Peptides against a protein of PDB entry 5T59. Designs and how they scored, part 41

Target 1, 112 residues: chain A of PDB entry 5T59
Amino acid sequence: TTPTMQSTSLLTEHLGYPPISLVDDIINAVNEIMYKCTNAMEKYLMQRNIIGKKDFSDEIKIGTAKLESLLENSVDKNFDKLELYVLRNILSIPSDLLEENRFRLLHHEKLV
Target 2, 90 residues: chain B of PDB entry 5T59
Amino acid sequence: EHIRFQRLVQVCNKALEESIRKLQSWEKIHECFPNYGQTREGIENLTVCQQQVIKLWSNLSRVEFDAIFHERSIEEKLNQLDDLINKARS

## One batch from the design tools (peptide; aimed at target 1 L87 N89)

Design b2_p22_4_s2 (made by RFdiffusion4, then SolubleMPNN; from b2_p22_4, 8 letters changed)
Fold by OpenDDE base, seed 1:
Structure b2_p22_4_s2 (fold): chain B 112 residues (1-112), chain C 90 residues (1-90), chain A 22 residues (1-22)
Amino acid sequence: as target 1 above (112 residues)
Amino acid sequence: as target 2 above (90 residues)
Amino acid sequence: KEEELKKALERVEEINKKPVVE
């Protein structure tokens, strides 16, 4: 189902927050985790940048940057899909509940 | 009966798994460090690094997502939503 | 909450323009 003003309002009332806020939390979290991971990777390798007589610092920086970009693209793609799925299929209200009498049900449950 | 929270967990796990897929490829890791990875020590470092990063990804994701789910009371709210839907259809 | 809802609705509208691509 496609989110509407009605469903969003009802879900916001039910959740205590807009459905998108949950998605935002998830996306923000994974982004933070992503950069923590890439940073850890770079730091780990930079501490081991010299092998023999060669300094691989430049290669490490470039390589980790490439991996970061790769991960960023994958995260963006997959969590964009997640956003759509969550809002359309999880945090959604079926059409049969989007009737006046059913709206009252959600509101009534909150009041009692 | 209750399906929405299960779906949420599933899609979160799927997104996390698919996102880290590229880093699970040794070939992709190695090609980013063509000269570094030609050394024995470099290969060892990359191997450990790859393993640690994947573990870090998994652990942090679990902790943070569980925290989000708890703070948002999403399991309870989704279960309630399922119940409301089922009640309306009964 | 009202302002937050408004922003949420705006984003929903943007999202609804995107098809689910697998």
Scores: peptide ipSAE 0.327, ipTM 0.929, DockQ to the pose 0.640
OpenDDE base, seeds 2, 3, 4, 5: peptide ipSAE 0.310, 0.317, 0.254, 0.240; ipTM 0.927, 0.928, 0.914, 0.912

Design b2_p22_4_s3 (made by RFdiffusion4, then SolubleMPNN; from b2_p22_4, 9 letters changed)
Fold by OpenDDE base, seed 4:
Structure b2_p22_4_s3 (fold): chain B 112 residues (1-112), chain C 90 residues (1-90), chain A 22 residues (1-22)
Amino acid sequence: as target 1 above (112 residues)
Amino acid sequence: as target 2 above (90 residues)
Amino acid sequence: KEEELKKALERVEEINKKPEVK
């Protein structure tokens, strides 16, 4: 099912917010979590940057940045898929309900 | 009867799981720290770090996503949507 | 709310141009 202006409007009325807003919340949250995780990793390793007599601070910074990049790419990919799936398959209205006679059902339930 | 919220949770969990998979790869972790990871102590540190970050990812995502779902009342709304659809088809 | 809806609709149009990724 492909989101339409009509379905989006109806869902917005039903939810009290546009469907995309939920997705935005999810994506924003995971992004925040992602950076918290990578930051924690860097800090942990930076507190353990000296092994023997060698300082690995530079390698740790670079390595953590690389991992962050990998994670970012994975997050972007997977949550882009999630966005499409949610909007098309979860927060969607079947075509049989997108008829004039069926629109009244959604409106009626809200008004009652 | 109510299926949409369950699907939402499932796809969220799947996305989270697939996303963190990169950090679950020891090979990828080690590749990012080629010299550090050649030391015994470095390997130990990376191992602990890997475990901790994965745990942090899991815990934070659970808490934050549950909060979002609650704030948006999405379970109730999706259940209502299911009901409306079922009613229309009856 | 209207502005939010308008923006949402715009994004939906953009999303609809993307194929579903399996």
Scores: peptide ipSAE 0.342, ipTM 0.930, DockQ to the pose 0.690
OpenDDE base, seeds 1, 2, 3, 5: peptide ipSAE 0.265, 0.081, 0.020, 0.318; ipTM 0.916, 0.890, 0.869, 0.928; seed 3 fails the geometry check

Design b2_p22_4_s4 (made by RFdiffusion4, then SolubleMPNN; from b2_p22_4, 8 letters changed)
Fold by OpenDDE base, seed 1:
Structure b2_p22_4_s4 (fold): chain B 112 residues (1-112), chain C 90 residues (1-90), chain A 22 residues (1-22)
Amino acid sequence: as target 1 above (112 residues)
Amino acid sequence: as target 2 above (90 residues)
Amino acid sequence: SEEELKKALERVKEINKKPPVE
């Protein structure tokens, strides 16, 4: 299920940051990596754009852009899934721990 | 019993693997460069490019994700969370 | 060449390096 406000608050207290912040870091990182990869591809191929007296610069630019688009779409899809999984299954608190007595336990353990 | 951090690593790896899968397809690479890839030299360049970019993807992801995990102290925090949950259920 | 690509990729990595947390 979707994380509750209570669970988010408890996790934020525990982590020192909101759970979504971790996901944001991950997603930002992979996006950066993605563009670094495609940029590297383009640069490498552009250094090798002439073959047999033919200039393939335009094709390389277009082709690299297409690959970037493919990768971008895949990244978006897979890391959206990751976000959901992490927030629901990893950075989650079981419902029974959201009860009053369990809530006290979490705070007690933090303070002791 | 600590399981959450392991799961985090696993799902990250899975997402990374699934994301790069299209670039691992030679067919996808080649079709993006239809004329360039009809030349011997072009094929060679694309092959090397594909191989090294995949490596770059893997290496950068490892370094950056590990850095994130460290900065967020996520292993420790998730282990503690596991412990708290286990204790609450005892 | 493969080596040239590796070098090029490393150059790109270095030039565009950013902190993990933005």
Scores: peptide ipSAE 0.101, ipTM 0.882, DockQ to the pose 0.019
OpenDDE base, seeds 2, 3, 4, 5: peptide ipSAE 0.035, 0.031, 0.026, 0.020; ipTM 0.872, 0.871, 0.869, 0.867

Design b2_p22_5 (made by RFdiffusion4)
Pose (drawn by RFdiffusion4):
Structure b2_p22_5 (pose): chain A 112 residues (1-112), chain B 90 residues (1-90), chain P 22 residues (1-22)
Amino acid sequence: as target 1 above (112 residues)
Amino acid sequence: as target 2 above (90 residues)
Amino acid sequence: SEEEILERVEELEEKYPDLEFD
């Protein structure tokens, strides 16, 4: 289903937070991991940048950065689909409920 | 009958697996370090990276998301939502 | 905030038209 304002309003009430806040926590979380991994990889190699008698410091900085940017694209790509797949299929509303008062059951839930 | 949360786990894992796939390929890894990878020690060092970075990627994401799913009780909110739409359709 | 969510969804539907759903 396509998201609507009632679903955002109702789901915000049921969840205690807007549906997007969960998506923010995920995207924000994976990005932090992405950089944590690349930074960890660069330092592992920089202390191993000299093999034999040659110094590969330049190649490593370029290689580690050349990898980082490829994840920035792939992650931004694959987690936007998640941002969409979730708001459409998971945090989702059918027509059965907004055509005839979903408000009854949510109000009913909070009380009885 | 509880089906929506398992989906959330499936879609998260699905996004992560696709997010790291280009790093599982030794080829693209060596492309970023062509001269460095032509040395024996370089090959050994790069192998230690991709295998450890992938493990680190999997572990950090697994722990946080399980934590995020806890701080927001999403498994319950969705289980309440799944079994609630059923009561409505009935 | 609700309008922002809908705008993001519209932008993403335009960006990923070939995406499949349940």

Design b2_p22_5_s1 (made by RFdiffusion4, then SolubleMPNN; from b2_p22_5, 8 letters changed)
Fold by OpenDDE base, seed 5:
Structure b2_p22_5_s1 (fold): chain B 112 residues (1-112), chain C 90 residues (1-90), chain A 22 residues (1-22)
Amino acid sequence: as target 1 above (112 residues)
Amino acid sequence: as target 2 above (90 residues)
Amino acid sequence: TSQKILDRVKELEKKFPDLEFD
């Protein structure tokens, strides 16, 4: 279900934070991990940049940058999908529970 | 009965798996290092590098995501949400 | 913040118009 002002407010009260904050944490984490991975790759290969008498430093730098771009694009797409799914299907309240009687139940549970 | 947290874990794993898919392709790796990958030592280095990156990706994501889930108490909160929904529908 | 979430969802729906979620 698509989030509403009512559902997001109720979920924020329930969670103690806005639903999007969880997604922000996840996305920030994966971005950090992504750059740690690409940095590790570049450093590993740069320590092994000379094969025989040939220096491959320039090719390694360019190649690692290309892989980083590929990973960035994939992370962006897949975690945007994740964000949409989480907000619509996981951190969501069914519409029938937003009706008067059900809405009161949710509030009552928190107050009691 | 409790389904939301399970779904969260599943979609996180799926997103992580799909994101690293291209780095799991040897062809994609080799294409980025066309001359380096023509040498025996280069191939060996790229092979080890690919394996290490995939392992690093998997290990770091597991640790960091578990930490986030714990800090946000998301399993408990989602279980409570499931219970509230089920109770309201009964 | 609620409006921020709604706006973000709209943006994502534009990016993925063919994705169907419950």
Scores: peptide ipSAE 0.676, ipTM 0.950, DockQ to the pose 0.775
OpenDDE base, seeds 1, 2, 3, 4: peptide ipSAE 0.676, 0.674, 0.675, 0.678; ipTM 0.950, 0.949, 0.950, 0.950; seeds 1, 4 fail the geometry check

Design b2_p22_5_s2 (made by RFdiffusion4, then SolubleMPNN; from b2_p22_5, 7 letters changed)
Fold by OpenDDE base, seed 3:
Structure b2_p22_5_s2 (fold): chain B 112 residues (1-112), chain C 90 residues (1-90), chain A 22 residues (1-22)
Amino acid sequence: as target 1 above (112 residues)
Amino acid sequence: as target 2 above (90 residues)
Amino acid sequence: MSQEILKRVEELEKKFPDLKFD
């Protein structure tokens, strides 16, 4: 189901926050984790940049940057899908219930 | 009866798994370090690095996502939502 | 906020037109 003003309002009241806030938390978290991972990878390899008499620092920097970009693209794609799915299928109210009765039910439950 | 939170966990796990898929490919890793990976020590270092980053990804995501779910009380809220919907239909 | 959500959903639907929904 597609979000509506009514469903968003009802969910916001129920959750105590807008549905999108949960998604934003998830996306922000994975982005932070992503950069922590790539940073750790670069640091690990840079501590091992010299093999024999050859310095691989430049290759390591370029290589880790490529992997970071690859991961960024994958994260972007997969978590965009996640966002859409969550907003359409999880944080959603069936259209047949987007009536006065559902609204009353939510208020009634909170008041009892 | 309660299905929404289960679905949330499932799609989060799937997104995390698919996102890290490229880093799980040794071929992809090696391609980024063509000369470094031609050395014995380089291969060893890349192998350890790959394993460590995947573990870090998994561990951090588990901890952070669980924290988010807890702070947002999302399991309880989604269960309540399921219940409300079921009541409305009965 | 509702408009923001709707806008983001619309943009994502354009990006993933074949995504299945319950």
Scores: peptide ipSAE 0.613, ipTM 0.946, DockQ to the pose 0.882
OpenDDE base, seeds 1, 2, 4, 5: peptide ipSAE 0.611, 0.609, 0.612, 0.611; ipTM 0.946, 0.946, 0.947, 0.946; seeds 1, 4, 5 fail the geometry check

Design b2_p22_5_s3 (made by RFdiffusion4, then SolubleMPNN; from b2_p22_5, 7 letters changed)
Fold by OpenDDE base, seed 3:
Structure b2_p22_5_s3 (fold): chain B 112 residues (1-112), chain C 90 residues (1-90), chain A 22 residues (1-22)
Amino acid sequence: as target 1 above (112 residues)
Amino acid sequence: as target 2 above (90 residues)
Amino acid sequence: DSQKILERVEKLEKKFPDLEFD
């Protein structure tokens, strides 16, 4: 199903926050985790940048940057899919229930 | 009866798994360090690095996502939503 | 708020027109 003004309002009332806030939390979290991972990778390798008489610092920096980009692209794609699915199928109300009866039910449950 | 939270967990796990898939490929890792990876020590370092980053990814995501779900009370809210929908249909 | 959600959904639908999950 596709989100509507009515479903968003009802879900916001039920959740205590807009549905999109949950998605944003998830996306922000994974982005933060992503950069923590790539930063850790770079630091680990940079501490081991010299092998024999050769300094691989430049290659390490370029390589870790490439991996970061690769991970960014993958995260972007997969969590865009996640966002769409969550908003369509999880944080959603069936269309047949998007009427006065559903609205009354929600209010009734909160008042009891 | 309660299905929405289960689905949320499933799709989160899937997204996390698919996102880290590229880093799980040794070939992809090695390609980024063509000369470094030609040395014995380089291979060893890359191997450890790969393992550590994957573990870090898994651990951090678990902790952070669980925290989000808890702070948003999403399991309870989604269960209640399922119940409300079922009641409305009965 | 609902408008923002709708815009994001529509954008994503264009990116993933036949998205399905197992």
Scores: peptide ipSAE 0.631, ipTM 0.948, DockQ to the pose 0.651
OpenDDE base, seeds 1, 2, 4, 5: peptide ipSAE 0.627, 0.629, 0.630, 0.630; ipTM 0.948, 0.948, 0.948, 0.948

Design b2_p22_5_s4 (made by RFdiffusion4, then SolubleMPNN; from b2_p22_5, 6 letters changed)
Fold by OpenDDE base, seed 2:
Structure b2_p22_5_s4 (fold): chain B 112 residues (1-112), chain C 90 residues (1-90), chain A 22 residues (1-22)
Amino acid sequence: as target 1 above (112 residues)
Amino acid sequence: as target 2 above (90 residues)
Amino acid sequence: MSQEILERVKELLEKFPDLEFD
């Protein structure tokens, strides 16, 4: 189930930022890391593109692009699952506690 | 008692591990470079790439995710959330 | 935020020269 507006508000107050911000940081980080990895691989292979009398530059470019696509698809799939799990199960408040009592506890913690 | 942060770490690790799984397959790597991988030097180069990219993936993600967790104070916040929920139920 | 992460990743790459493809 999707987190409620009330849950988001309470968690934002608790965290100091919206729950989605954490997920965004994680996803942005892994995307950057992903492209750094694939770029490094391409550069390494392109420096070694000639073996014997054959130039494999085209194959290397196509191959690394394919690997990047495979990695992108996997990252997208797995981190979409991560996003759902984090927002629904980690950064979440049980529905039975989404009452005035929970709200009071958050305020109490800020004062103590 | 405190379960949310460990779950966060676990799900992050799982996502990272599953994401890199295909690159751990030599067969899939070789399929991307069918002719290049038929040469001795090509195989050697691809082997280095495979090893290094997995290593780089693991190390960069670990350090960067830890930095994010620190900047967001997420361990402390999740522990507090656990405590608050437990108190609310008492 | 994205730019900050990007810069940090770049710094991390430089920090781990042993992870270079050499």
Scores: peptide ipSAE 0.136, ipTM 0.907, DockQ to the pose 0.024
OpenDDE base, seeds 1, 3, 4, 5: peptide ipSAE 0.118, 0.125, 0.126, 0.117; ipTM 0.904, 0.905, 0.905, 0.903

Design b2_p22_6 (made by RFdiffusion4)
Pose (drawn by RFdiffusion4):
Structure b2_p22_6 (pose): chain A 112 residues (1-112), chain B 90 residues (1-90), chain P 22 residues (1-22)
Amino acid sequence: as target 1 above (112 residues)
Amino acid sequence: as target 2 above (90 residues)
Amino acid sequence: EEEAEEFRELAEQAEEELEAEE
């Protein structure tokens, strides 16, 4: 289903937070991990940048950064589909409920 | 009957697996370090990275998301939502 | 990107509508 304002309004009430807030926590979380991994990988190699008698410091900075940017694209790509797949299929509303009052059951839930 | 939360787990894992796939390929890894990877120690060091980075990627994301799913009680909100739409359709 | 912005705007508008109803 395509998201609607009623679903955003109702789901915000049922969840206690807007549906997008959960998606923010995920995207924000994975990004932090992405950089945490690349930074950890660069330092592992920089203290191993000299093999034999040659110094590969330059190649490592370029390689670690060249990898980081490829994840920035792939992650932004794959988690936007998540941002979409979730708001359409998981935090989702059918027609059975907004055609004939979903408000009854949510109000009914909070009380009885 | 509780089906929506398991989906949330499936879609998160699905996004992560696709997010890291280019790093599971030794080829693309060596492409970023062509000269460094032509040394024996370089090959050994790069192997230690991709295998550890993937493990770190999997673990950090697994722990946080399980935590995020807890702080927002999403498993329950969705289980309440799944079994609630059924009561409505009935 | 555009659809993500639209979703954020929809969430902000839904917050505003709930606040007004309160």

Design b2_p22_6_s1 (made by RFdiffusion4, then SolubleMPNN; from b2_p22_6, 13 letters changed)
Fold by OpenDDE base, seed 4:
Structure b2_p22_6_s1 (fold): chain B 112 residues (1-112), chain C 90 residues (1-90), chain A 22 residues (1-22)
Amino acid sequence: as target 1 above (112 residues)
Amino acid sequence: as target 2 above (90 residues)
Amino acid sequence: SEERERYRKMAEEALELLRKRR
């Protein structure tokens, strides 16, 4: 279900933070990991940039950049999907529970 | 009965797996280093690099995501949410 | 993107309400 102000408020109260904050943490983490990975690749290869009489530094830099871009695109795609799924299907409240009587129950359970 | 946290873990893993899939392709790796990969040493270096980065990806993601889940107490919160929903429907 | 922005706005409002309540 699509998040609403009501569901967001309830979930924020329940979680102690808005649902999107969790997603933000996840996405930020994967982005950081992504760049750590690509950086590690570049560093590793740059330490091995000379083979024989040839210096492959430029090729390594370009190649690593290409891989980074490839990974970025994939991360963006997949974690955008993840964000929507989490907010719609995991950190969500069924519509039938957004009625006043159900809302009260959830609120009551929290307070007691 | 508790399903939300499991689903969260599943979709996270899926996203991670799908994201790294292209780097698991040797062909794609080699294409980025066409001349470097024509050397024996280059191939060896790329092979090790590919393996290491995939491991790094897996390890870092596991550690970081677990940390996030812990800091956000998300398993407990999602379990509670499941319970609340189930109670409300009963 | 627009949807994401909407979510963020709701989050901000929800957080504000929560802060006021606590």
Scores: peptide ipSAE 0.566, ipTM 0.947, DockQ to the pose 0.656
OpenDDE base, seeds 1, 2, 3, 5: peptide ipSAE 0.564, 0.560, 0.559, 0.561; ipTM 0.947, 0.947, 0.947, 0.947

Design b2_p22_6_s2 (made by RFdiffusion4, then SolubleMPNN; from b2_p22_6, 11 letters changed)
Fold by OpenDDE base, seed 3:
Structure b2_p22_6_s2 (fold): chain B 112 residues (1-112), chain C 90 residues (1-90), chain A 22 residues (1-22)
Amino acid sequence: as target 1 above (112 residues)
Amino acid sequence: as target 2 above (90 residues)
Amino acid sequence: KEEREKYRELAEKALKLLEERK
């Protein structure tokens, strides 16, 4: 479903916030979690960087960076899909309810 | 009759699961640390690290998403939306 | 990208209207 000013206004009024704000919260949260995870991984391994008189610090830094990039790409891909799905199918109003004869339903229910 | 919130939870879980899938692959982890992972201690460290990261991912996502859903009252709002839609179609 | 931008634009407009109403 293509968003309109009408549908967005109705949903914003109903929710108390624009639909996209929920998605933004979700995406911001997962991004924060992602970096916390990768940071934790790097820190853990860097505390264990020396094995058998060999320092693996450089390999650890490169390896964790690769994993971070991999995770970042996956997060971006999957949550971009999520964003569109949520906004199109979950936080949406069916077209039949946006018709003139039914447009006042949400507004009317709020006022009653 | 209430379906939207359930769908939201489902797609969130799916996105989280799909996102972490590559880190769940030992082969992928090992490939990033080819020399480190050739040592006994390295393998042990990577194993623990992998487990901890996956656990951290799961726990943090659960807590944070639940907090978001609560703060936004999204379950209630989506249920109300379902009710309104169903009422209009009845 | 275009679709996401549209959502954001509409959101901004809707938010302004909501704030004015309150």
Scores: peptide ipSAE 0.578, ipTM 0.945, DockQ to the pose 0.615
OpenDDE base, seeds 1, 2, 4, 5: peptide ipSAE 0.556, 0.571, 0.550, 0.547; ipTM 0.944, 0.945, 0.943, 0.943

Design b2_p22_6_s3 (made by RFdiffusion4, then SolubleMPNN; from b2_p22_6, 12 letters changed)
Fold by OpenDDE base, seed 5:
Structure b2_p22_6_s3 (fold): chain B 112 residues (1-112), chain C 90 residues (1-90), chain A 22 residues (1-22)
Amino acid sequence: as target 1 above (112 residues)
Amino acid sequence: as target 2 above (90 residues)
Amino acid sequence: MKKREEYRKMAEEALEELEKRR
């Protein structure tokens, strides 16, 4: 189900933070990890850039950049899907709980 | 029945796995280093590099995501949400 | 992007409401 102001408010109250904040944390984390991985790859290969009498530094830089781009595109695609799924299917409130009487139930649990 | 946290973990793992899939392809790795990968030493270096990156990806993601889930108390909160929903439907 | 922006707007409003209650 698509998030609404009502559901967002209720979930924010329940969680102590907006649902999207969790997604933001996840996406930020994976992006950081992504660049750490590509950086590590480049550094590793650059330490091994000379084979025989040939210097492959330029090829390594270009190649690593290409891999980074591929990874970045994949991360963006998959975690955009993740965001939608989490907000619509995991951090969501069924319509029956958005009724007035069910709203009271959520508040009641907080008071008890 | 608690299902939401399990689903969260599943979709996170799926996203991580799908994201790293291209780096798991030797062919794609080799294509990025056409001349370097034609040398014996180059192949060896790329092989080790590929393995290390995949391990790094897996380890870092596990640690960081677990930290996020802990800091956000998401398992507890999602379990509570499940309980509320189940109670309302009973 | 539009959907994401809408979610963020709702989040901001929800957070403001929460802060007022606490």
Scores: peptide ipSAE 0.535, ipTM 0.944, DockQ to the pose 0.691
OpenDDE base, seeds 1, 2, 3, 4: peptide ipSAE 0.531, 0.527, 0.530, 0.532; ipTM 0.944, 0.943, 0.943, 0.944

Design b2_p22_6_s4 (made by RFdiffusion4, then SolubleMPNN; from b2_p22_6, 12 letters changed)
Fold by OpenDDE base, seed 1:
Structure b2_p22_6_s4 (fold): chain B 112 residues (1-112), chain C 90 residues (1-90), chain A 22 residues (1-22)
Amino acid sequence: as target 1 above (112 residues)
Amino acid sequence: as target 2 above (90 residues)
Amino acid sequence: SKEREEYRELAKKALEKLKERK
């Protein structure tokens, strides 16, 4: 079900925030986690950059950057899908509930 | 009866799992560090690093997502939404 | 992306309406 002004308004009133705000929180969180992970990886390896008198710092930086990019792409793809799914299928109101009498039900329940 | 919150958790977990999948591949990790990974010590470091990152990913996501769900009261709200929908259809 | 933008616009409008009611 595609979000509409009616459904978004009702859900916003029900939730106390627009549905997309939840998704934004999730996406922001995973992005933060992602960079924490990649940063931790780089730092861990950079502390172990010398092996057998050879300095692998450049390789570590490049490699970590590649992994970061890979993770970024995957996160973007999967959580963009998540956003659409949540807004369409989870935080959604069936069309039959958007009828006049049903529409009032949600609003009425909020007031009572 | 209550299905929406369960679905939310499921899709979140799926997205997290799919996102970290490539980092779970040793081959993928090794490809990023071709020379470093040719050393014994390098392999050991990469192994530990991979494990730690995956654990960090899992732990942080669990904590942060649970916090979000709590702060947004989403389980309660989604359950209420399910109830309203079911009531309207009864 | 276009769809996502539309959803954000809806959210913005809905939020404004909510504020007006409170």
Scores: peptide ipSAE 0.491, ipTM 0.940, DockQ to the pose 0.703
OpenDDE base, seeds 2, 3, 4, 5: peptide ipSAE 0.485, 0.483, 0.491, 0.490; ipTM 0.939, 0.939, 0.940, 0.939

Design b2_p22_7 (made by RFdiffusion4)
Pose (drawn by RFdiffusion4):
Structure b2_p22_7 (pose): chain A 112 residues (1-112), chain B 90 residues (1-90), chain P 22 residues (1-22)
Amino acid sequence: as target 1 above (112 residues)
Amino acid sequence: as target 2 above (90 residues)
Amino acid sequence: VEFTEEEIEETKEIIEEMKELS
């Protein structure tokens, strides 16, 4: 289903937070991990940048950064599909409920 | 009958697996370090990275998301939602 | 599950509205 304002309004009430807030926590979380990994990888190599008698510091900075940017694209790509797949299929509303009052059951849930 | 939350786990894992796939390929890893990878020690060091970065990627994301799913009780909110739409359709 | 371009655009507009309201 395509998201609607009633679903965002109702699901915000059922969840206690807007549906997108969960998606923010995920995207923001994975990004932090992405950089935590690349930074950890660069330092592992920088203290191993000299093999034999040659110094590969330049190649490592370029390589670690050249990898980081490829994840920034792939992650932004794959988690936007998640941002879409979730708001359409998981935090989703059928027609059976907004055609004939979903308000009854949510109000009914909070009380009885 | 409880089907929506397991989906949330499936879609998260699906996004992560695709987010890291290019790093599982030794080729693209060596492309970023062509000269460095032509040394024995370089090959050994790069192997230690991709295998540890992947493990770190999997672990950090597993722990946080399980935590996020807890702080927002999403497994319950969705289980309540799954079994609630069924009661409505009935 | 697949989505059309139009459906994606409509969803993105709704997501922008949600962000603005937040």

